# Peptides against a protein of PDB entry 5OOQ: the designs that were tried, part 179

Target 1, 227 residues: chain A of PDB entry 5OOQ
Amino acid sequence: YREDVRQVVTHPANALSFLQPGRLVEISVNGKDNYGWGAVVDFAKRINKRNPSAVYTDHESYIVNVVVNTMYIDSPVNLLKPFNPTLPEGIRPAEEGEKSICAVIPITLDSIKSIGNLRLYMPKDIRASGQKETVGKSLREVNRRFPDGIPVLDPVKNMKIEDEDFLKLMKKIDVLNTKLSSNPLTNSMRLEELYGKYSRKHDLHEDMKQLKRKISESQAVIQLDDL

## One batch from the design tools (peptide; made by RFdiffusion4, then SolubleMPNN)

Design b2_p26_7_s1 (from b2_p26_7, 13 letters changed)
Fold by OpenDDE base, seed 1:
Structure b2_p26_7_s1 (fold): chain B 227 residues (1-227), chain A 26 residues (1-26)
Amino acid sequence: as target 1 above (227 residues)
Amino acid sequence: MPPLPYEELTDEELEEIRKKYEELLK
């Protein structure tokens, strides 16, 4: 059920409005590589230049660049390609006892485990020397300040996900947490219906250039208001 | 104390940001 909630939360219709620069997100790549909490740099709609007709799932249709401070030091970070969520082999978080470094990694929405209620103050140019490390220090400070965990956005109260099917799902989860019964198939069907509604409502198939521009403009405006 | 490198947003602030960002994304 947590996965079901995560799918709804990380849907573009819900998540994008919260992916401002500096927004903390908990990152898990491929369900295995847990980078912990990272900070959003920016995001863009995924474009396949080789195959412009490529259709991505909603959760794979955007690339989010995030700063993590848990990258294994010997990871081939130089092989990372901006806006390419297919990470090179060897890109992984540091394990216990290993040294970590700060890195910017491109992820899909599907790699977001949670969206936090915190935003870091981000450097103007994260690509400049030392800026990632500055963000890394900020991440460490946040983790120090929130030893019990970074506060996560409430899907209903904060994200205003008020879809009837989602609310029913949430209610069911609450009931099931009490009664220990799960029906993944029923939940999956509801999620599919929900995503269909969201996709239709938000017209995620708009002209890629226009959408990219709007995204960029919106991010700029938010940054200006926060300064 | 050095200023916190982060902000924690209230529910109201989150709603304002959400609305603004959604409008900009339309």
Scores: peptide ipSAE 0.301, ipTM 0.831, DockQ to the pose 0.385; fails the geometry check
Fold by OpenDDE base, seed 3:
Order: structure tokens, then sequence, then C-alpha cells
Structure b2_p26_7_s1 (fold): chain B 227 residues (1-227), chain A 26 residues (1-26)
């Protein structure tokens, strides 16, 4: 059930409106590399220059750049390619007892576990010397202030996901939580219907997609200036 | 006390932001 909710929440139709600069997101790459909470820098539609005809799934169709403060210190961060979510071998979070550093990593929407109700004040130039470390300090301060976890956006109240099938899913989860019973129900067929609805609603022409990308990038810069 | 490095948004503020960015993404 939690994975079903995550799939709906992280769909572009729902998530992109909340990926402002500084937005906190919980990050898990490839289902195994947990970076914890990071801060959004920006996002862009995924473009494959080598294969312009490449078609990505909805959850892999956007690249989100995030600052994390949990990167293993000996990770080959210099091999990171901008806007390439396929991370080099050795890029991983620090384990217990290992030293960590701050890094900007490109991820897909599928790597987002949750979206927080907090936004950091971000520096204008995150790539300037010392700026990533400043964000890292802010992330540590947030974690200190919220020891029980960072508040997560409510999918219904905040994100306004009002699809009937999704609401039924949420109701089932509430009932299960009340009963303290785990009933493995697969809602895969209903998820496909939900994704179809979202894709149809946000099916934009390529020219409009490019324009929106440029607008989003420009506004991201403006938001960074206003923070 | 040092200024908070973050903001926490009310439900109303979140809705305003959502509407603004939804319009930008339309």
Amino acid sequence: as target 1 above (227 residues)
Amino acid sequence: MPPLPYEELTDEELEEIRKKYEELLK
C-alpha cells in the first residue's frame, strides 16, 4: 500500500508542482541507497542527446538535482554527469562510521520516497565554493529540529490528489492502520488506470514542454534570488 | 537565535504555491 501511494505521489502530474528550489525530499536510489533527506536544486525534463527518440516511463522522464549531505567521502563524485541519473559505480551514501560529504546528484522521480513540507533557503549559486556545505549545515539543523521526522505533505489535503480510486486506496490504508493488520492487497490494476488519467491530463506538445522547462528553470533562478 | 535556514508552509500557503506552479506547468 505504501508503494502504491508513493507511485501516485511521485508521478509528474502531482510531484512537479512541489519541487521548488529548497524543497526537502527523502531519497532512495535503486531501492538500496538511502541518502536521507536532501534539498531540491532544480528539475528538468529528461532528454537523451544520443538517442532523441528514447521514451522514458513517467517516473523516469524528469531529472531532479538534489543536494545531499550523506555522500560517502571516497565516492567518485567527479565522475557524476549532469542530468544523468545513471550514477557511476561507487556513488553511494556513507555507512555508519564512514565520513560523508555534500554533493549534488541527479535523480529520477522514482528515487523520491517522500516530499516534505519544508523548504530550505538556497544559495544563488550552489556550485560555488562552500555553498553545498552551507546547504549541508542547514540539512543537519533541520534533522536536529525534527528528531521524529520531517513533516510529509498530505497527498489529499496538500497535493490535492482527489481521484476516486486513490481516495479509496487511502481509506483502505487508514482502515488497516486502525486494525493493525497487514492485508497484502495488490492495487496494480487501479494504479494503471490512475497513471493513464494523469498522463492524459498532462500530455503536452513538445514545444509546450520545452517552453515549460525553460519557464521552470527561469523561475527556479528567481526563487533562489528571493530566498 | 540564528535565523531559521528553512520555512514551514501553512496549508493555505501550500495551496497558493501549488496553484502558481500548476499554472506554470500547464
Scores: peptide ipSAE 0.304, ipTM 0.841, DockQ to the pose 0.375
Fold by OpenDDE base, seed 4:
Structure b2_p26_7_s1 (fold): chain B 227 residues (1-227), chain A 26 residues (1-26)
Amino acid sequence: as target 1 above (227 residues)
Amino acid sequence: MPPLPYEELTDEELEEIRKKYEELLK
């Protein structure tokens, strides 16, 4: 059920409006590489320059650049390519006892575990020397201030996901959290129908590409108003 | 106290942000 909720929450139609610069997101790459909470730098529609006809799933159709402070120190971070979510071999979070560094990594929406209700104040140029480390310090401070975990956006109250099937899913999860016994199998079939509705309502490919351009342009404006 | 490196958004603030971005998406 948690995965079903995650799929709906991280769908472009729902997630992109909350991926402002500085937005905290919990990151898990390939279902195994947990980077913890990172800060959004920006996002862009995924474009394959080598194969413009490449079709991506909705969750893989956008690339989100995020600052993490949990990158293993000996990871080949110099091989990271902007807006390429296919991470080089050896890119991984630090394990217990290993030293970590700050890095900007490109991820897909599918690598977002949760979206927080916190936003960091981001530097204007994250690529400038020392800026990612500043964000890393801010992330550590946030983690210190929220020992019980960073508050997560409410999918219904905050994200305004009002689909009836999703609401039923949320109610089932609430009941399951209260009652250990309810069977997870019935919700998977409805998720496909739910995704079908999201894909139909939003010709997301063109609309979100335009959105990304507009958001990138507007993010520059919002950053100007917050200064 | 040093300024907070983050903002915690209220439900109202989140709604305003959502509306602004949704309008930009149109």
Scores: peptide ipSAE 0.298, ipTM 0.837, DockQ to the pose 0.368; fails the geometry check
Fold by OpenDDE base, seed 2:
Structure b2_p26_7_s1 (fold): chain B 227 residues (1-227), chain A 26 residues (1-26)
Amino acid sequence: as target 1 above (227 residues)
Amino acid sequence: MPPLPYEELTDEELEEIRKKYEELLK
């Protein structure tokens, strides 16, 4: 059920509205490489220039660039390609006792474990020397202040996911937390129906363009107010 | 104390963000 919730939360129709610069997201790549909480830099629709006809799943259709502070120091970070979520071999989080560095990694929505209710103040140019380390320091400070974990967005209250099937899923989870009975198959089918509805209702590409524009406008307004 | 490097968004702020983005997605 947790995975089912994650699928709904990380669906482009829900997640993209919350992937502003600085948004904290919990990152797990390929279900095994846990980078912990990172900060969103930006996102873009995944485009395969070599194969324009490539069709991606909804959860793989966007690339999110995130700053992590848990990259293994000896990882071949120089081989990272912007907007290529297929990470080179050897790119991994540091294990216990290993040194870590800050890195910007491209991930898919499927690599988001959770979306936090915190946003970092991001440098204007994250690619500038030392800026990713600044974000890394901020991430450490956040982790220090939230030893019990970074608060996660409430899918219903905060994300306003009000689909009836999703609400039923959430209720079932609540009941399961109180009662040990699970019916995952029924919930998965409903989630597929939900995703189908979202994919049909929204042109995610256009939505993203509009979102980026508004983010830019909002940043401009903030800059004007700071000025 | 140094300024917090982060902002914790209130429910209201999140709703405003959501509304702004929903309008864009429409």
Scores: peptide ipSAE 0.302, ipTM 0.825, DockQ to the pose 0.332; fails the geometry check

Design b2_p26_7_s2 (from b2_p26_7, 13 letters changed)
Fold by OpenDDE base, seed 4:
Structure b2_p26_7_s2 (fold): chain B 227 residues (1-227), chain A 26 residues (1-26)
Amino acid sequence: as target 1 above (227 residues)
Amino acid sequence: MPPLPYEELSDEELEELRKKFEELLK
């Protein structure tokens, strides 16, 4: 059930409007590499320069650049290519006892485990020297302040996902959480139908870009008033 | 207290953000 919810939440039609710069997201790459909570830098529609006719799934059709502070120190971060979600070999989170560093990694929507209700104040130029480390410090501070976990956006209340089948799924999950039985198979079968409803909303890239700009401008004004 | 490195949006603020997005789609 959690995976079913994740698929709906991370669909472009739902997720992109919440992927502003600084938005905290929980990152798991390939279902095995858990980077923990990172901060969104930006996102863009995935374009294959070598094969412009390449068709991606909805969850692979966008690339999200995120700052993580859990990258293994000896990872070949210099081989990371912007907007290439196919990570080089050796790119992985630090294990227990290993040292970690901050890095910007490109991920797909499918690598987002959850979307937080927190947004970091991001540097204007994350590529500038020392800026990633600043974000890393902020991430550590957030984790310190939220020892019980970073608050996650509510799919219904916050994200306003109002699909009837999704609502039914959420209700079933709630029942399960209260130790009542539910039927997992019924929900899984309807997930494909849910995706069909969202597929018509693919042309959101430009709208999202415009929204991001407006939000960034508004934040800049707030920073000016605090100086 | 040191300035918070983050903001937490209320339900109302999130709703406003959503409305702005919907307006852009019109």
Scores: peptide ipSAE 0.229, ipTM 0.754, DockQ to the pose 0.302; fails the geometry check
Fold by OpenDDE base, seed 3:
Structure b2_p26_7_s2 (fold): chain B 227 residues (1-227), chain A 26 residues (1-26)
Amino acid sequence: as target 1 above (227 residues)
Amino acid sequence: MPPLPYEELSDEELEELRKKFEELLK
């Protein structure tokens, strides 16, 4: 059930409007590398310069740059390619007992576990010396203040996801949380079906293009006002 | 206490953010 909700929440049509600079997101890469909570720097539509005709899934069609403070210290961070979510071998979070450093990594929407209802104050130039470490300190402070976990955006109340199939999914999850389901597999299949219906109903491609244009225009205006 | 390095938006503030976003999409 949690995965089904995650797929809807992290869909571009829902997630992109909440990926402002400083937004906290919980990160898991390839389902195995858990970086914990990181801060969004920016995002961009994924473009393959070598293969412009490349088609990506919705959840892989955008690249989100995030600051993490859990990168293994001996990771080859210098090999990271901007806007390339295919991470070099050896890029991984620090394990228990290992030292960590701050890094900016490019991820896909599919690598987001949760979107938090917190936004860090971000430096203007994250690439400047010492700036990512400042963000790292802020992340540590947040984790200290929220030992029970960072508050997550409510899909319905906060994100205003009002799709009927999604609401039905949420109701089913609530019922399952209160009642021991005798047939968990059947319920899982129904959830997948509901997500499938949601995805098919919304041709979000055009909406995403319009959103990207407006975001780019807005960012340009903000940069001009800050000069 | 050091200033908070973050902001937490209320439901009303999030709604305002959503409205602004919708206006930008117009």
Scores: peptide ipSAE 0.230, ipTM 0.746, DockQ to the pose 0.329; fails the geometry check
Fold by OpenDDE base, seed 2:
Structure b2_p26_7_s2 (fold): chain B 227 residues (1-227), chain A 26 residues (1-26)
Amino acid sequence: as target 1 above (227 residues)
Amino acid sequence: MPPLPYEELSDEELEELRKKFEELLK
């Protein structure tokens, strides 16, 4: 059921509106590489230039760039390709006792374990020398201040996911926490229906891009009028 | 104390953010 909740929360229709720069997200790549909490840099719709006809699942259709401070120091970070979520071999989090460094890694929505209710103040240029380390320091400070864990967004109260099937799922989880009963298949089917509904919604990335363009154009016009 | 490197958003702030995002998509 937790995975079912995660699927809904990390669906583009729900997650993208909360992936502002600095948003903390808990990262797990390929179900095994846990980078812990990282900070969102930006996101973009996944485009395969070599195969424009490539169709991705909803959870793989966006690339989120995140700063992590748990990258193994000897990881081949130089082989990281922007907007390529297929990480090179050897890219992994540091294990206990190993040294770590800060890195920006591209991940899919499927690699988001949780979305936090915190946003870091991000440097203007994260690619500038030392800036990712600044974010790393901030992440350490956050972890220090929240030893019991970073607060996670409430899907209903914070994210305003009001889908009836999702609410039923949440209620069921609450009941299960008290009664220890399980029927995951019924909930999974309902979640698929929800995803179908979400997939029919607007391309949020394109809409955002268009909006940014409009804002930029409007600002340019204002500047021209002031000239 | 050094300024907090982070911001914790209230429910109201999150809602505003969500609304702004939705408006941008419209």
Scores: peptide ipSAE 0.275, ipTM 0.793, DockQ to the pose 0.346; fails the geometry check
Fold by OpenDDE base, seed 5:
Structure b2_p26_7_s2 (fold): chain B 227 residues (1-227), chain A 26 residues (1-26)
Amino acid sequence: as target 1 above (227 residues)
Amino acid sequence: MPPLPYEELSDEELEELRKKFEELLK
């Protein structure tokens, strides 16, 4: 059921509005590489230049760039490609006893375990020298201040996920947490229904295109003003 | 003490962020 909640929370229709720069997110890549809490840099719709007709799942249709401070020091970070969530071999979190460094990694929404209720103050240019390390220090400070865990956004109160099926799911989870009961099939069906509703209600692809256009227009205006 | 490197957002602030995002997509 926790996974079911995660699927709903990390759906583009819900998650994207909370992925502001500095937003803390808990990261697990490919279900095995746990980077812990990182900070959002930005996000963009996933585009396959080689195959523009490529269809991605909702959770794989956006790329989120995040700063992590748990990257293994000997990871081939130089091979990271911007907005390519298929990470090169060797890109992994530091294990116990290994040294870690700060890195910006592109992830999909599916790699987000949770969205925090904290937002870091982010440098304007994260790629500038020393800026990633600054964020890394901030992450360490946050972890120090919240030893019991970073507060997670409430899906209902904060994210305003008020779909009846989701609310029923949440109630069921609460009951199941107390009774140790689970019904994955029922939850999966509900998730599919929710995703169907999201797809019908929100043309996220078109919205993103419009957003990109607006951003481009704004940049053009800025460039004109700088001239 | 150095300033906090982070902010905690209230429910109202979070709602404002959500609304701003939605408005940006219109």
Scores: peptide ipSAE 0.286, ipTM 0.810, DockQ to the pose 0.397; fails the geometry check

Design b2_p26_7_s3 (from b2_p26_7, 14 letters changed)
Fold by OpenDDE base, seed 1:
Structure b2_p26_7_s3 (fold): chain B 227 residues (1-227), chain A 26 residues (1-26)
Amino acid sequence: as target 1 above (227 residues)
Amino acid sequence: APPLGYEELTNEELEELRKEYKEKLE
């Protein structure tokens, strides 16, 4: 059920409104590479110039650039391509005993484990020399200040996700935590319906954005051309 | 910028940011 909640929270219809520069997010790439808490730089809609007909899932349809301070020092960070979430081989978090560096990595929404209720003050140009390290220091300070963990946004109270099906899901989770009475299949079906609603909302929003923000798309395309 | 380099957001601030970004996404 936690995964179900995560799927709803990280859906673009919900998540994007909270991915402001400096927003802290907990990052897990491909369910195996845990970078810990990073800071959002920006995000852009994913466009495949090589295959314009490519259709991405909702959770893969946006690229989020995040600063992490847990990158393994010997990772081939020079091979990172902006807005390319397919990370080169060797890009990984530092393990215990290994040294880490700060890096900006492109991730999908699906790589967001949680969204924090903290926002860093970000430098104007994160790509400038030393700026990533500044953010890294801030991240260390945050972790120091919150030894019990960075506060996570409440999907209902903070993110204002008030979909009835989602609320029912949350209630079921609460019940399950107290009583194991929920059928995962039933919950999955309801989640699919919920995803359908979000997908439709996203599609409509995307259509509106395409109509209204050709310039933004052009910028995204230019940034993706470097992929 | 605050000395800590970060802010903890209130619900009001969250709503303002949400609204702002929603408008930007539209």
Scores: peptide ipSAE 0.424, ipTM 0.879, DockQ to the pose 0.404; fails the geometry check
Fold by OpenDDE base, seed 5:
Structure b2_p26_7_s3 (fold): chain B 227 residues (1-227), chain A 26 residues (1-26)
Amino acid sequence: as target 1 above (227 residues)
Amino acid sequence: APPLGYEELTNEELEELRKEYKEKLE
């Protein structure tokens, strides 16, 4: 059920409006590499220049750049490519006993475990010397101040996810947290239905953006012809 | 820069940011 909630929360229709600069997010890349809490730098729609027809899932259709302070010190961070969520080999969080450094990594929405109800004050230029380390210090301070964990956004109260099926899912989870009685199959089906709804909304949104772009381009062409 | 380096947002602030960002994304 936690994964089901995560899928809804991290869907572009819900997550993007909370991925402001400095927003804390808990990061797990490929379900294996746990970087802990990082800070959002920015995000962009994923574009494949080599294959413009590439189709990504909703959760892989955006790239989020995040500052982490748990990067293994000997990771080949210089090989990181902006807006490429396929991380080079060797890019990993520091293990116990290893030294870590601050780094900006591009991740997909699918790599977000949780969205926190905290925002860091971000420097204007995170790539400037020393700025990542400043953010890293802030992250450490936050972790120190919240030993029981950084507060997570409430999907309903904070994120305003008001879908009835999602609310039912949340209620079931609450009940399950008290009683493991919820039927997993029913929840899975509802999740699929919810996902379908979000996917359709996202598709419509993208279509609208494309339409707006086409209109803008058409107007630009007309203006050029008038010039 | 504020001494804490971070802020906890109220529900109202969160909603304002959400609305603003949603509008920017549309």
Scores: peptide ipSAE 0.177, ipTM 0.778, DockQ to the pose 0.415
Fold by OpenDDE base, seed 2:
Structure b2_p26_7_s3 (fold): chain B 227 residues (1-227), chain A 26 residues (1-26)
Amino acid sequence: as target 1 above (227 residues)
Amino acid sequence: APPLGYEELTNEELEELRKEYKEKLE
């Protein structure tokens, strides 16, 4: 059921409004490469210029650029393309005992394991020299401050996901935690209904590049004012 | 701004941000 919750939480209709610059997200790429908590830089709708008619799933239809501080030092980071979530071979998190560096990687919503209730104050130009490492330092500090884990947004209380079927799912999970029972098939069917509702109700702006810039600039100003 | 360079958002702040971003995304 955790995956079911994750699917709803990371759906564009729910996630995008929380992917502000600096938002902490827990990253797992391809279900194997765990980068830990990273910080959102920005996001954009995924566009295939070579195939404009390409249709992506909801969870693969957006590219989120995130700063991670766990990139393996010998990863071919120079081959990273800012708007290509298909990562080059060799791009991976550092294993235990390996050195890591900070990097900006493009991920899909499907690579978000969880969304945190923390935001870093992001530099204006994350791609400027040394800025990624500054964010990396902040990430380390956050992890130090929260040894039991970075607080995750509550889908209902924090994200205000009020879909009836989702609420039922959440209640069922609570019951299951007590009774140790499961009915994943029924919940999966309801999940499809939720996706249908999201798809119908939420037509997001296609010009995400322009939008993200405006949003990022606004957020940057707010962050500066808060300093 | 918090001295640690990060913020922990309240529910009210989250809601405000959610509304703002939702409107911008539409």
Scores: peptide ipSAE 0.147, ipTM 0.754, DockQ to the pose 0.367
Fold by OpenDDE base, seed 4:
Structure b2_p26_7_s3 (fold): chain B 227 residues (1-227), chain A 26 residues (1-26)
Amino acid sequence: as target 1 above (227 residues)
Amino acid sequence: APPLGYEELTNEELEELRKEYKEKLE
């Protein structure tokens, strides 16, 4: 169901009006390269000069340039071409223990996991020396200030998505969340999470949080099939 | 620019921006 929501949210009819310069978006390229939260520079309709008759899906019909601060330092960023979402080989996020740099990458709407309710004040010339790094510092600061995660736009309340089928989907999700929250197991896990916070057992707290998420996701999938 | 370097938008501000950009996209 999360993917269904994402497909609706990232559709051009809904997403483009929120992709202002500085808008924070959570980025995953090709379903494997997670760059985390980045900042929108600009976007444009996708044009293929080599094949002007090329037809793209709705989610691939626009290119969004975003600043990320998680690019692997040895990635061939010099080979990146603005408005070309086909990334060169070696362009990837830094793994644990690797150094990262700031880069502007072109992505499609399909590479957006979430749209945040935060905007950075963007430099006028992001290509100028040092400007990407400035944005990168801002991204780090935002992540520090929001340890529980950057606030995500509400598709209905904030983005004003009013499609009837989508609203039904959202209602189903809300019902599932309510059922999960009232579950004795969920309550028990919440107590353990709270205890973990006070006991300074960060690992236990994190494990419980992850377990809760897995259970919730599993149950949600099952219940959605039953609805 | 504000010292924080970022802004969190209210629903009203979001709506204004949405309308503005929607008009620009049309």
Scores: peptide ipSAE 0.141, ipTM 0.752, DockQ to the pose 0.493

